# Peptides against a protein of PDB entry 1Y0J: the designs that were tried, part 68

Target 1, 39 residues: chain A of PDB entry 1Y0J
Amino acid sequence: EARECVNCGATATPLWRRDRTGHYLCNACGLYHKMNGQN

## One batch from the design tools (peptide; made by RFdiffusion4, then SolubleMPNN)

Design b2_p28_7_s2 (from b2_p28_7, 16 letters changed)
Fold by OpenDDE base, seed 3:
Structure b2_p28_7_s2 (fold): chain B 39 residues (1-39), chain A 28 residues (1-28)
Amino acid sequence: as target 1 above (39 residues)
Amino acid sequence: SKKKLEEERKLLEEEIKRLLEEEKKRKE
């Protein structure tokens, strides 16, 4: 099966991450969300 | 502190830039 980043649609990444709801993010989008998330 | 958050943000921004460039190179 194929996996896609729920933010940008990328299908390949050095490291798959997950958001708080369990959806998959590519490494770049995961870091972006961490940077801009509520803290 | 705000200063430490700004430092972390800067590091994350640079890492994102590197990752995007790496992705671009893989497609070339």
Scores: peptide ipSAE 0.021, ipTM 0.404, DockQ to the pose 0.077
Fold by OpenDDE base, seed 5:
Structure b2_p28_7_s2 (fold): chain B 39 residues (1-39), chain A 28 residues (1-28)
Amino acid sequence: as target 1 above (39 residues)
Amino acid sequence: SKKKLEEERKLLEEEIKRLLEEEKKRKE
């Protein structure tokens, strides 16, 4: 088994990120969510 | 500058969208 981005399903990324609930995101999706997320 | 930050954010968001689309194409 391998880690997957909960948004796009990617299994490889230069940098794993996490959302506010602790789910793993690839670097691209993590940045996207951070820029468009609600604060 | 708020204006400069907004422009940088816009460029980064567009780049992220392109990267995500390219990744989808590689997996299909």
Scores: peptide ipSAE 0.020, ipTM 0.389, DockQ to the pose 0.078
Fold by OpenDDE base, seed 2:
Structure b2_p28_7_s2 (fold): chain B 39 residues (1-39), chain A 28 residues (1-28)
Amino acid sequence: as target 1 above (39 residues)
Amino acid sequence: SKKKLEEERKLLEEEIKRLLEEEKKRKE
């Protein structure tokens, strides 16, 4: 199985997150988007 | 408290920056 962050393309992260529509984000991008009002 | 929230936000932003750097250092 291959998974990648839809924002930065990272394939490894300490914690996978998901946006409101289910797209996968790495931990860093997920937190960044959340704090900046992005999905 | 507005000031406390701002301080917390600052700490979180710093942590995010560190995490982003770690992600970029991973060769995957």
Scores: peptide ipSAE 0.026, ipTM 0.430, DockQ to the pose 0.076
Fold by OpenDDE base, seed 1:
Structure b2_p28_7_s2 (fold): chain B 39 residues (1-39), chain A 28 residues (1-28)
Amino acid sequence: as target 1 above (39 residues)
Amino acid sequence: SKKKLEEERKLLEEEIKRLLEEEKKRKE
């Protein structure tokens, strides 16, 4: 069971991020959410 | 200035969009 970004499904990223509820996001999606006021 | 920061943010947002495309592309 590999970790996956809850947004795009990526299984590899330079840096794993998490939203305020603990769901994992790849670096890109995490930054995207951050820029759009989403955590 | 606010304007300079806004422009920088826009550039970063564009880069993020490109990275998102790459991430989505890297699917099994």
Scores: peptide ipSAE 0.024, ipTM 0.432, DockQ to the pose 0.077

Design b2_p28_7_s3 (from b2_p28_7, 15 letters changed)
Fold by OpenDDE base, seed 5:
Structure b2_p28_7_s3 (fold): chain B 39 residues (1-39), chain A 28 residues (1-28)
Amino acid sequence: as target 1 above (39 residues)
Amino acid sequence: MEEQRRKEQELIEERIKEILEEYKKKLE
């Protein structure tokens, strides 16, 4: 299965995260969203 | 922690730059 970050499209990351809706985010984008609320 | 956060932020900024550049070119 090919997974990609819904925010930046990255297909590889040290740690996959999920947003509140269950969509996959790479570690970087997951942290970004956490720090900036939902944006 | 600070070093890791810095690296993550740099990655995000680079990805954003790439995406914006792609869209600018498509709109030209």
Scores: peptide ipSAE 0.028, ipTM 0.436, DockQ to the pose 0.092
Fold by OpenDDE base, seed 2:
Structure b2_p28_7_s3 (fold): chain B 39 residues (1-39), chain A 28 residues (1-28)
Amino acid sequence: as target 1 above (39 residues)
Amino acid sequence: MEEQRRKEQELIEERIKEILEEYKKKLE
């Protein structure tokens, strides 16, 4: 069992984040989603 | 996927630099 980013499939990241539905995102994708959600 | 991931990372890094610059200005 290995956690993976639901967006890019990465299995390693400096910081795991979650999207609005609770799915795991790597730090980069999490920030990307946050940026695109605001703008 | 890999190339797109790289592009997204570069975009994020660029945006972070902008944000940090904004904060720097506010603290000056």
Scores: peptide ipSAE 0.030, ipTM 0.425, DockQ to the pose 0.108
Fold by OpenDDE base, seed 1:
Structure b2_p28_7_s3 (fold): chain B 39 residues (1-39), chain A 28 residues (1-28)
Amino acid sequence: as target 1 above (39 residues)
Amino acid sequence: MEEQRRKEQELIEERIKEILEEYKKKLE
């Protein structure tokens, strides 16, 4: 079971992040959510 | 990984634009 971003489905990222519920986000999606207050 | 780097770069560039617009407004 490969880890994947819950937002975009990416399975590779330089840094894994987590949302408020603990689900994994790739670095790009994590940054996007932080910038737009959607995380 | 290249796609991720591209997305990150795009986010950084967008943030830079926002900062510049904020400063522009302060100077008006």
Scores: peptide ipSAE 0.028, ipTM 0.410, DockQ to the pose 0.127
Fold by OpenDDE base, seed 4:
Structure b2_p28_7_s3 (fold): chain B 39 residues (1-39), chain A 28 residues (1-28)
Amino acid sequence: as target 1 above (39 residues)
Amino acid sequence: MEEQRRKEQELIEERIKEILEEYKKKLE
């Protein structure tokens, strides 16, 4: 199973998010992407 | 709650710094 953040590789997070194309992001990276629009 | 909020913020800042540093290096 082991879900991973496509941005940083984290396998655990308080909240899983997804980018605009549906890839999973940890909460921190998801927030980063949201705050900056991309990356 | 404040402690968890602080930890979350620190994690975010760490990730941001790492990402920005990688991009900075790519632009050098």
Scores: peptide ipSAE 0.022, ipTM 0.380, DockQ to the pose 0.130

Design b2_p28_7_s4 (from b2_p28_7, 15 letters changed)
Fold by OpenDDE base, seed 5:
Structure b2_p28_7_s4 (fold): chain B 39 residues (1-39), chain A 28 residues (1-28)
Amino acid sequence: as target 1 above (39 residues)
Amino acid sequence: DEERRERERKLLQERIEQLLKEQAEREA
């Protein structure tokens, strides 16, 4: 099965990121949470 | 310049939110 962002469900992204607990985030959600102090 | 960095951060946040909204609209 395909990897997906735990925040928005996207399965494709230029860069996969991870939150503090190791869950995968797409690039956009990863940047969003990083800038807002989450994950 | 903390104020400049804060403005840049807010701009990037707004752009990301907009892109996610557009993506959701295309998917729906």
Scores: peptide ipSAE 0.020, ipTM 0.408, DockQ to the pose 0.041
Fold by OpenDDE base, seed 1:
Structure b2_p28_7_s4 (fold): chain B 39 residues (1-39), chain A 28 residues (1-28)
Amino acid sequence: as target 1 above (39 residues)
Amino acid sequence: DEERRERERKLLQERIEQLLKEQAEREA
């Protein structure tokens, strides 16, 4: 396995998040996407 | 303006990537 954030490519994060379609996002990008309501 | 929003998105994304890089460097 080599999970990575679909937004920035990070492979490590204190908390993995996922968008509504199931794509993995690092914590930072997950919060970023939440703030922008998907972008 | 979608174009403006896209530029802002890119800037924020780059900042996030930079912060992650710095975090990794601090933890190394």
Scores: peptide ipSAE 0.034, ipTM 0.448, DockQ to the pose 0.044
Fold by OpenDDE base, seed 2:
Structure b2_p28_7_s4 (fold): chain B 39 residues (1-39), chain A 28 residues (1-28)
Amino acid sequence: as target 1 above (39 residues)
Amino acid sequence: DEERRERERKLLQERIEQLLKEQAEREA
């Protein structure tokens, strides 16, 4: 079980981020969530 | 307008997925 982005399922990213509730996001999804909030 | 927001969300998600695909292809 590799770490995966809770939004898109990616398992690799230049930078792991976390959402407001502590879930891991890839860089792209993290930026997306930062801009738009959690879906 | 929730429908508009949802459409925008989908477009952004598709763009993210495309960028991730391109990244994966570059790293393959």
Scores: peptide ipSAE 0.035, ipTM 0.448, DockQ to the pose 0.043
Fold by OpenDDE base, seed 3:
Structure b2_p28_7_s4 (fold): chain B 39 residues (1-39), chain A 28 residues (1-28)
Amino acid sequence: as target 1 above (39 residues)
Amino acid sequence: DEERRERERKLLQERIEQLLKEQAEREA
């Protein structure tokens, strides 16, 4: 099975992150949400 | 209007995500 970002659907990233509910985010989306106070 | 604001929000979000991705790739 392939992991994917719950925000953008990307399946590859330099670093996988997780949101407050435990769902996986790619590095870019994780940083974006952190910057906007969403993670 | 609301539709314009939503289009702008999506465009800015995509640009930020692209820049963050490029930064991460350069640092790897």
Scores: peptide ipSAE 0.025, ipTM 0.417, DockQ to the pose 0.055

Design b2_p28_8_s1 (from b2_p28_8, 16 letters changed)
Fold by OpenDDE base, seed 1:
Structure b2_p28_8_s1 (fold): chain B 39 residues (1-39), chain A 28 residues (1-28)
Amino acid sequence: as target 1 above (39 residues)
Amino acid sequence: SLAEQLELLKKAEEEVKKRLEEAKEAAE
C-alpha cells in the first residue's frame, strides 16, 4: 500500500517528486530523469 | 501533462465555488 517510485520501486525518500504525467519518483530518480531529459 | 491536470483541477475548484455560492443563496 505504500507509495513506490515508478522507476526503482523505492518506498522511502527524502523528497517525493513527480514526472510530467504525475507518476511518483523518489528524489534520486526524479533528479536522474530530469538531468537526462527524461520524464 | 501534470500542468494540464492542475489547470483542470483549478477549473473544477472554480466551478465548485460557484455552485456553493448558488446553494447559499437558495438556503434560508
Scores: peptide ipSAE 0.025, ipTM 0.291, DockQ to the pose 0.013
Fold by OpenDDE base, seed 3:
Structure b2_p28_8_s1 (fold): chain B 39 residues (1-39), chain A 28 residues (1-28)
Amino acid sequence: as target 1 above (39 residues)
Amino acid sequence: SLAEQLELLKKAEEEVKKRLEEAKEAAE
């Protein structure tokens, strides 16, 4: 029931981010997506 | 769907509110 990163499934992160569709990403995955433009 | 999109926005708003309160508390 805990919030999870839609990319890696992490439930804890220093900063929650969102992708362009509004789904939650952990900080690491959010930055990765921005840098590479893809998963 | 539009309904799902609205729910995502509602959840995001609640998260921002929570983060804002935490930030204010930490800044004190």
Scores: peptide ipSAE 0.017, ipTM 0.331, DockQ to the pose 0.027
Fold by OpenDDE base, seed 5:
Structure b2_p28_8_s1 (fold): chain B 39 residues (1-39), chain A 28 residues (1-28)
Amino acid sequence: as target 1 above (39 residues)
Amino acid sequence: SLAEQLELLKKAEEEVKKRLEEAKEAAE
């Protein structure tokens, strides 16, 4: 039942982020999306 | 759907609450 990053599936991260649709991203994927505008 | 959006908002509220408590703990 642990939360997962919708992009990479990670269940642990220093900082949880959210994408434009409200889904959770780990810190790394959140920053990646912001920088590249894609998965 | 609207129901899904409401659930996401509830989860977001819990996350903010958790982060707030962690921040307070770290500040002490």
Scores: peptide ipSAE 0.017, ipTM 0.330, DockQ to the pose 0.028
Fold by OpenDDE base, seed 4:
Structure b2_p28_8_s1 (fold): chain B 39 residues (1-39), chain A 28 residues (1-28)
Amino acid sequence: as target 1 above (39 residues)
Amino acid sequence: SLAEQLELLKKAEEEVKKRLEEAKEAAE
């Protein structure tokens, strides 16, 4: 039941983020999505 | 995606590792 990044599957991150639909992203993937507008 | 880029980097690292081993064998 551990939380996972929907993009890379990471279970640990300095900061949890969410995408526009509410899925959890690790900090790195969240920033990547924000900068590029894609997975 | 970032996940795809990570996998590409992993493959590149494995290729470099393989080439280093081949070079080591050639030097022996």
Scores: peptide ipSAE 0.031, ipTM 0.355, DockQ to the pose 0.039

Design b2_p28_8_s2 (from b2_p28_8, 17 letters changed)
Fold by OpenDDE base, seed 5:
Structure b2_p28_8_s2 (fold): chain B 39 residues (1-39), chain A 28 residues (1-28)
Amino acid sequence: as target 1 above (39 residues)
Amino acid sequence: SLEEQLKLLEKAKEEVKKKLEELEKKKK
C-alpha cells in the first residue's frame, strides 16, 4: 500500500510533510495545517 | 479534519484488535 496524506488521502505530492506527531501530510495539507492550526 | 480523525481511529482499532487476539489465544 502507498503512503497517503492523513488529511485528504492523496497518495502523491511534490513534498511530503509530517505534523508534530509524525503523521504524513501532502504539501498542500501540511501548509494548510501550519497556517490554520486545523485538521 | 474528520478524515484524519477517522483514519487515526481506524489505526487505534486495529492495534486494539491485535492485542485482544493475542491475549485470547493465551486463554485456556
Scores: peptide ipSAE 0.024, ipTM 0.397, DockQ to the pose 0.020
Fold by OpenDDE base, seed 4:
Structure b2_p28_8_s2 (fold): chain B 39 residues (1-39), chain A 28 residues (1-28)
Amino acid sequence: as target 1 above (39 residues)
Amino acid sequence: SLEEQLKLLEKAKEEVKKKLEELEKKKK
């Protein structure tokens, strides 16, 4: 198995983040969610 | 979209750069 961002599907990132429900997000998508409050 | 994400991240990056510049000026 391999971890992937639930938003964009990326499998590699300099920093894995997680959303409020615990799903993994790449660094970029995690920051995007934080800035916009949604996908 | 991914393009929107990139634009927003670039904008955030610039904000951080501005803060760093201000700190560097204070260190003088």
Scores: peptide ipSAE 0.032, ipTM 0.415, DockQ to the pose 0.051
Fold by OpenDDE base, seed 3:
Structure b2_p28_8_s2 (fold): chain B 39 residues (1-39), chain A 28 residues (1-28)
Amino acid sequence: as target 1 above (39 residues)
Amino acid sequence: SLEEQLKLLEKAKEEVKKKLEELEKKKK
């Protein structure tokens, strides 16, 4: 079993985040989405 | 885009750096 960022596919990150629907995002993608609301 | 993501991450890094410096000052 391995967790993956639903946006970029990364399997490792200093901080796992989740979007409003519960999908896992790496730190980078999570921050990007939070700031811009897009992929 | 990847370029925009990189730019935004650099901005975020700078913000965290500033906050860290503030905390280090208070710690002393």
Scores: peptide ipSAE 0.034, ipTM 0.424, DockQ to the pose 0.044
Fold by OpenDDE base, seed 1:
Structure b2_p28_8_s2 (fold): chain B 39 residues (1-39), chain A 28 residues (1-28)
Amino acid sequence: as target 1 above (39 residues)
Amino acid sequence: SLEEQLKLLEKAKEEVKKKLEELEKKKK
């Protein structure tokens, strides 16, 4: 088992983020969600 | 989509970079 972004499936990122529900997102997807409110 | 996400992130990066450069120029 390895941590992965729930949005794109990436297993490596310079900074792990979490959405409002607690799911792990890579830096890129986390920023995207933050900027647009959702995927 | 991932393609759209990449495009938006690249644009955001460029905007931040421009602002940073402008800030650095003002400090000189």
Scores: peptide ipSAE 0.029, ipTM 0.410, DockQ to the pose 0.056

Design b2_p28_8_s3 (from b2_p28_8, 13 letters changed)
Fold by OpenDDE base, seed 4:
Structure b2_p28_8_s3 (fold): chain B 39 residues (1-39), chain A 28 residues (1-28)
Amino acid sequence: as target 1 above (39 residues)
Amino acid sequence: SLEEQLKLLEEAEKEVKEKLEEKRKEEE
């Protein structure tokens, strides 16, 4: 069961997050999106 | 700046990590 961050392609993260559409983001990219509204 | 944004992200990640650690401590 592989999973990738739709933003940076990372396959490992301390905490998986999801964007408004439900796509998986790594912790860093998810937090970045919340702070800036962009990748 | 990009450096300031990175610092903010680092702080946010630390807070999330602390919350997770607290939950793990309670569940163990």
Scores: peptide ipSAE 0.026, ipTM 0.407, DockQ to the pose 0.037
Fold by OpenDDE base, seed 5:
Structure b2_p28_8_s3 (fold): chain B 39 residues (1-39), chain A 28 residues (1-28)
Amino acid sequence: as target 1 above (39 residues)
Amino acid sequence: SLEEQLKLLEEAEKEVKEKLEEKRKEEE
């Protein structure tokens, strides 16, 4: 029952981020979506 | 007893507070 990135399923990251709806993203996926305008 | 339940609740509140503070430091 560990926290998971809603995009890639990662359970560990140096920095947890959140999307516009409040769902968790790992640092890599959060930055990727921010740079490319993806949700 | 009610007193024992209040003690357990206080311990749970403490743990939740600590977890919240930890997450606030890691989240952006």
Scores: peptide ipSAE 0.017, ipTM 0.340, DockQ to the pose 0.020
Fold by OpenDDE base, seed 1:
Structure b2_p28_8_s3 (fold): chain B 39 residues (1-39), chain A 28 residues (1-28)
Amino acid sequence: as target 1 above (39 residues)
Amino acid sequence: SLEEQLKLLEEAEKEVKEKLEEKRKEEE
């Protein structure tokens, strides 16, 4: 099994991030959440 | 998110492209 972004389902990213609860996010979604506080 | 929206658009474009190719083959 491969890691995937819990927000968009991406399986590849230049930088894996995690939200406050530890869920994995791709770089883009992680930054989006950080900037907007939403999906 | 914007990434989710972009993914959905890419999938939609793929589906439309496939339908267009099928229509072209049927009409030729």
Scores: peptide ipSAE 0.029, ipTM 0.415, DockQ to the pose 0.032
Fold by OpenDDE base, seed 2:
Structure b2_p28_8_s3 (fold): chain B 39 residues (1-39), chain A 28 residues (1-28)
Amino acid sequence: as target 1 above (39 residues)
Amino acid sequence: SLEEQLKLLEEAEKEVKEKLEEKRKEEE
């Protein structure tokens, strides 16, 4: 099994997040989306 | 442990910083 950030493709992160539709984001991309509303 | 938690937070900070720098370069 492998998990990937739907935004940047990263397969490892200290904290997995999810967008409103349930897709996985790495910590950095999750925070970026929350702050800027964009990829 | 508290030490492990601190390490995790530090790694998270580094990851965010790197992503932000990459985005800035792309926007230039």
Scores: peptide ipSAE 0.031, ipTM 0.459, DockQ to the pose 0.105

Design b2_p28_8_s4 (from b2_p28_8, 17 letters changed)
Fold by OpenDDE base, seed 4:
Structure b2_p28_8_s4 (fold): chain B 39 residues (1-39), chain A 28 residues (1-28)
Amino acid sequence: as target 1 above (39 residues)
Amino acid sequence: ALEEQLRLLREAEERVRARLAEQAEAAS
């Protein structure tokens, strides 16, 4: 199994994050959503 | 197809924004 970011599909990241419902996000997408108040 | 091209552009845009956010955080 290969973990992937639900937003961009990336399979590698310096730090895995998760959204409010537990879906995995790469570091970049997690920060983007945080900054824009999305998901 | 136009609809597919637009979808791909939106996906690319999202990735760029994400990477920029990551870079901004690293630089702060």
Scores: peptide ipSAE 0.105, ipTM 0.577, DockQ to the pose 0.078
Fold by OpenDDE base, seed 2:
Structure b2_p28_8_s4 (fold): chain B 39 residues (1-39), chain A 28 residues (1-28)
Amino acid sequence: as target 1 above (39 residues)
Amino acid sequence: ALEEQLRLLREAEERVRARLAEQAEAAS
């Protein structure tokens, strides 16, 4: 039941982020979404 | 299964994009 990034499935990250609907994203995917507004 | 292989490739591509975004932020 480990937390994982909803975008890439990573279970470890230096900083957990969340999308607008509350899903967890790893730092890298969160930054990607921020830059592009989507997957 | 071609469909499964394509899915795996797309997932790998998304991970690469994510890491590139992280690197871009680190460089700024």
Scores: peptide ipSAE 0.108, ipTM 0.587, DockQ to the pose 0.083
Fold by OpenDDE base, seed 5:
Structure b2_p28_8_s4 (fold): chain B 39 residues (1-39), chain A 28 residues (1-28)
Amino acid sequence: as target 1 above (39 residues)
Amino acid sequence: ALEEQLRLLREAEERVRARLAEQAEAAS
């Protein structure tokens, strides 16, 4: 039942984030989206 | 198949970009 980042599939991260539609992102992918506005 | 290999490479690229973004944030 491990949570997964919907972008990269990571199952562990220093901080779980979520996108605008509620999907879970690892910290790195969340920051990537914030910096670039997309995948 | 080539198509599958390309998909896997794209996924690897996404992970690398994500890690680089995390590093950039930490250094800012």
Scores: peptide ipSAE 0.110, ipTM 0.586, DockQ to the pose 0.081
Fold by OpenDDE base, seed 3:
Structure b2_p28_8_s4 (fold): chain B 39 residues (1-39), chain A 28 residues (1-28)
Amino acid sequence: as target 1 above (39 residues)
Amino acid sequence: ALEEQLRLLREAEERVRARLAEQAEAAS
């Protein structure tokens, strides 16, 4: 099984996060969304 | 296609921003 960040496609991250709809985000993209609202 | 190339560049830009955000978080 391989998970992918829905924002950047990364398959590895120090910490998997999730958006409000349950899609997986890598740590970096999750933090980016948190800081900027959305892309 | 040019449109596809532009999409890929925008996605790459977003990845750079994401990595910078992660680094900023780690540096605090």
Scores: peptide ipSAE 0.109, ipTM 0.586, DockQ to the pose 0.077

## One batch from the design tools (peptide; made by RFdiffusion4, then SolubleMPNN)

Design b2_p29_1_s1 (from b2_p29_1, 11 letters changed)
Fold by OpenDDE base, seed 2:
Structure b2_p29_1_s1 (fold): chain B 39 residues (1-39), chain A 29 residues (1-29)
Amino acid sequence: as target 1 above (39 residues)
Amino acid sequence: APPPPPVVDEADEAEEAAAVAAALAAWAA
């Protein structure tokens, strides 16, 4: 049971981000979503 | 072994950013 980014499937990141609905994103994907509001 | 990486909640980060923006806007007004 390892944490995975819901966008890219990464299991390692320097910073986990959680979106407004509670999904985990790696730092890169989380920042992308933050900037663009989409995948 | 190093501790696991931190977690940042989007809602908390957005709230902090909004608070800073509001303070700066008030200062400039």
Scores: peptide ipSAE 0.257, ipTM 0.704, DockQ to the pose 0.294
Fold by OpenDDE base, seed 5:
Structure b2_p29_1_s1 (fold): chain B 39 residues (1-39), chain A 29 residues (1-29)
Amino acid sequence: as target 1 above (39 residues)
Amino acid sequence: APPPPPVVDEADEAEEAAAVAAALAAWAA
């Protein structure tokens, strides 16, 4: 089993973020989305 | 082997905005 960032496809990150719709984001993409509201 | 990384649930937009506002207010007070 491998988790994947729905934004960039990364399978490794120091911290997984789960967005409001339940999708997994790597830490970087999650923070980017938090700051900008979009990819 | 190292443990799997933790998962953080994002707050909904309104609650997150409120939390940020509260934190800023506390910081400024």
Scores: peptide ipSAE 0.172, ipTM 0.639, DockQ to the pose 0.289
Fold by OpenDDE base, seed 1:
Formats: structure tokens, C-alpha cells, sequence
Structure b2_p29_1_s1 (fold): chain B 39 residues (1-39), chain A 29 residues (1-29)
């Protein structure tokens, strides 16, 4: 029920990032995707 | 209780980045 990162499963982050299809990523995973285009 | 953490949309951030890139290109032209 709690929000979780679709990549790593983290439920706590200082900033949520949402991809183009509406999935939530934690800040770390979202930035990693942004910088590298992959996990 | 503290407020929930904020949300950033990838699409909005990409649009902002594209706008910056376009402005820089126009400035250099």
C-alpha cells in the first residue's frame, strides 16, 4: 500500500521521480536512469 | 508530521532540459 520505487523497492526517499508512464522511482534510481539510461 | 516528499515528473524535467538546450543553441547561432 505504501509507495515504493519500481526499480529497487525503496519506500523512503527525499524526492520521488515519476517516469513517463507514471511509475515511481526513488531519487537515486531516477537519477541513475537519467544519467545512464539504464539500471 | 512532516509533509510528504515532493514529486518530479520525468516528462516535465525533460521538457525543461530541452528548453535550456534550445536557448543555448539559439544564443550560439
Amino acid sequence: as target 1 above (39 residues)
Amino acid sequence: APPPPPVVDEADEAEEAAAVAAALAAWAA
Scores: peptide ipSAE 0.266, ipTM 0.710, DockQ to the pose 0.290
Fold by OpenDDE base, seed 3:
Structure b2_p29_1_s1 (fold): chain B 39 residues (1-39), chain A 29 residues (1-29)
Amino acid sequence: as target 1 above (39 residues)
Amino acid sequence: APPPPPVVDEADEAEEAAAVAAALAAWAA
Protein backbone atom coordinates (compact mmCIF):
# COMPACT_ATOMS: atom_id res chain seq x y z
CA GLU B 1 0.00 0.00 0.00
CA ALA B 2 0.96 3.67 -0.35
CA ARG B 3 0.51 6.81 1.71
CA GLU B 4 -2.19 9.14 0.37
CA CYS B 5 -3.04 12.77 1.03
CA VAL B 6 -6.41 12.70 2.80
CA ASN B 7 -7.42 15.88 0.96
CA CYS B 8 -6.47 15.28 -2.69
CA GLY B 9 -5.38 11.63 -2.80
CA ALA B 10 -1.84 12.39 -3.98
CA THR B 11 0.66 9.61 -3.26
CA ALA B 12 3.82 11.62 -3.91
CA THR B 13 5.03 14.87 -2.37
CA PRO B 14 8.42 16.33 -1.41
CA LEU B 15 7.13 16.88 2.15
CA TRP B 16 4.38 15.10 4.07
CA ARG B 17 2.42 17.03 6.67
CA ARG B 18 0.54 15.35 9.48
CA ASP B 19 -2.53 17.03 10.99
CA ARG B 20 -3.39 17.09 14.69
CA THR B 21 -5.19 13.76 14.49
CA GLY B 22 -2.43 12.02 12.53
CA HIS B 23 -3.83 12.23 8.99
CA TYR B 24 -1.34 12.76 6.18
CA LEU B 25 -1.52 15.70 3.79
CA CYS B 26 0.72 16.44 0.84
CA ASN B 27 2.76 19.62 1.19
CA ALA B 28 0.39 21.67 -0.98
CA CYS B 29 -2.79 20.60 0.82
CA GLY B 30 -1.17 20.94 4.23
CA LEU B 31 -0.18 24.51 3.45
CA TYR B 32 -3.66 25.24 2.08
CA HIS B 33 -5.27 23.94 5.28
CA LYS B 34 -2.80 25.95 7.36
CA MET B 35 -3.59 29.18 5.52
CA ASN B 36 -7.37 28.76 5.21
CA GLY B 37 -8.43 26.35 7.96
CA GLN B 38 -10.39 24.21 5.48
CA ASN B 39 -10.01 22.21 2.28
CA ALA A 1 17.25 3.61 -2.53
CA PRO A 2 16.65 7.29 -1.77
CA PRO A 3 15.22 8.09 1.68
CA PRO A 4 11.45 8.56 2.06
CA PRO A 5 10.17 12.16 2.04
CA PRO A 6 10.26 13.93 5.42
CA VAL A 7 7.24 14.47 7.67
CA VAL A 8 6.24 17.65 9.50
CA ASP A 9 3.70 17.50 12.32
CA GLU A 10 1.12 20.31 12.24
CA ALA A 11 1.04 20.46 16.04
CA ASP A 12 4.79 21.07 16.22
CA GLU A 13 4.65 23.76 13.56
CA ALA A 14 1.68 25.46 15.24
CA GLU A 15 3.45 25.41 18.60
CA GLU A 16 6.51 27.03 17.07
CA ALA A 17 4.37 29.65 15.32
CA ALA A 18 2.58 30.43 18.59
CA ALA A 19 5.92 30.89 20.35
CA VAL A 20 7.06 33.31 17.64
CA ALA A 21 3.79 35.25 17.88
CA ALA A 22 4.12 35.46 21.67
CA ALA A 23 7.68 36.74 21.38
CA LEU A 24 6.61 39.44 18.91
CA ALA A 25 3.72 40.47 21.17
CA ALA A 26 6.05 40.75 24.15
CA TRP A 27 8.45 42.88 22.11
CA ALA A 28 5.64 45.26 21.16
CA ALA A 29 4.25 45.55 24.71
Scores: peptide ipSAE 0.285, ipTM 0.719, DockQ to the pose 0.306

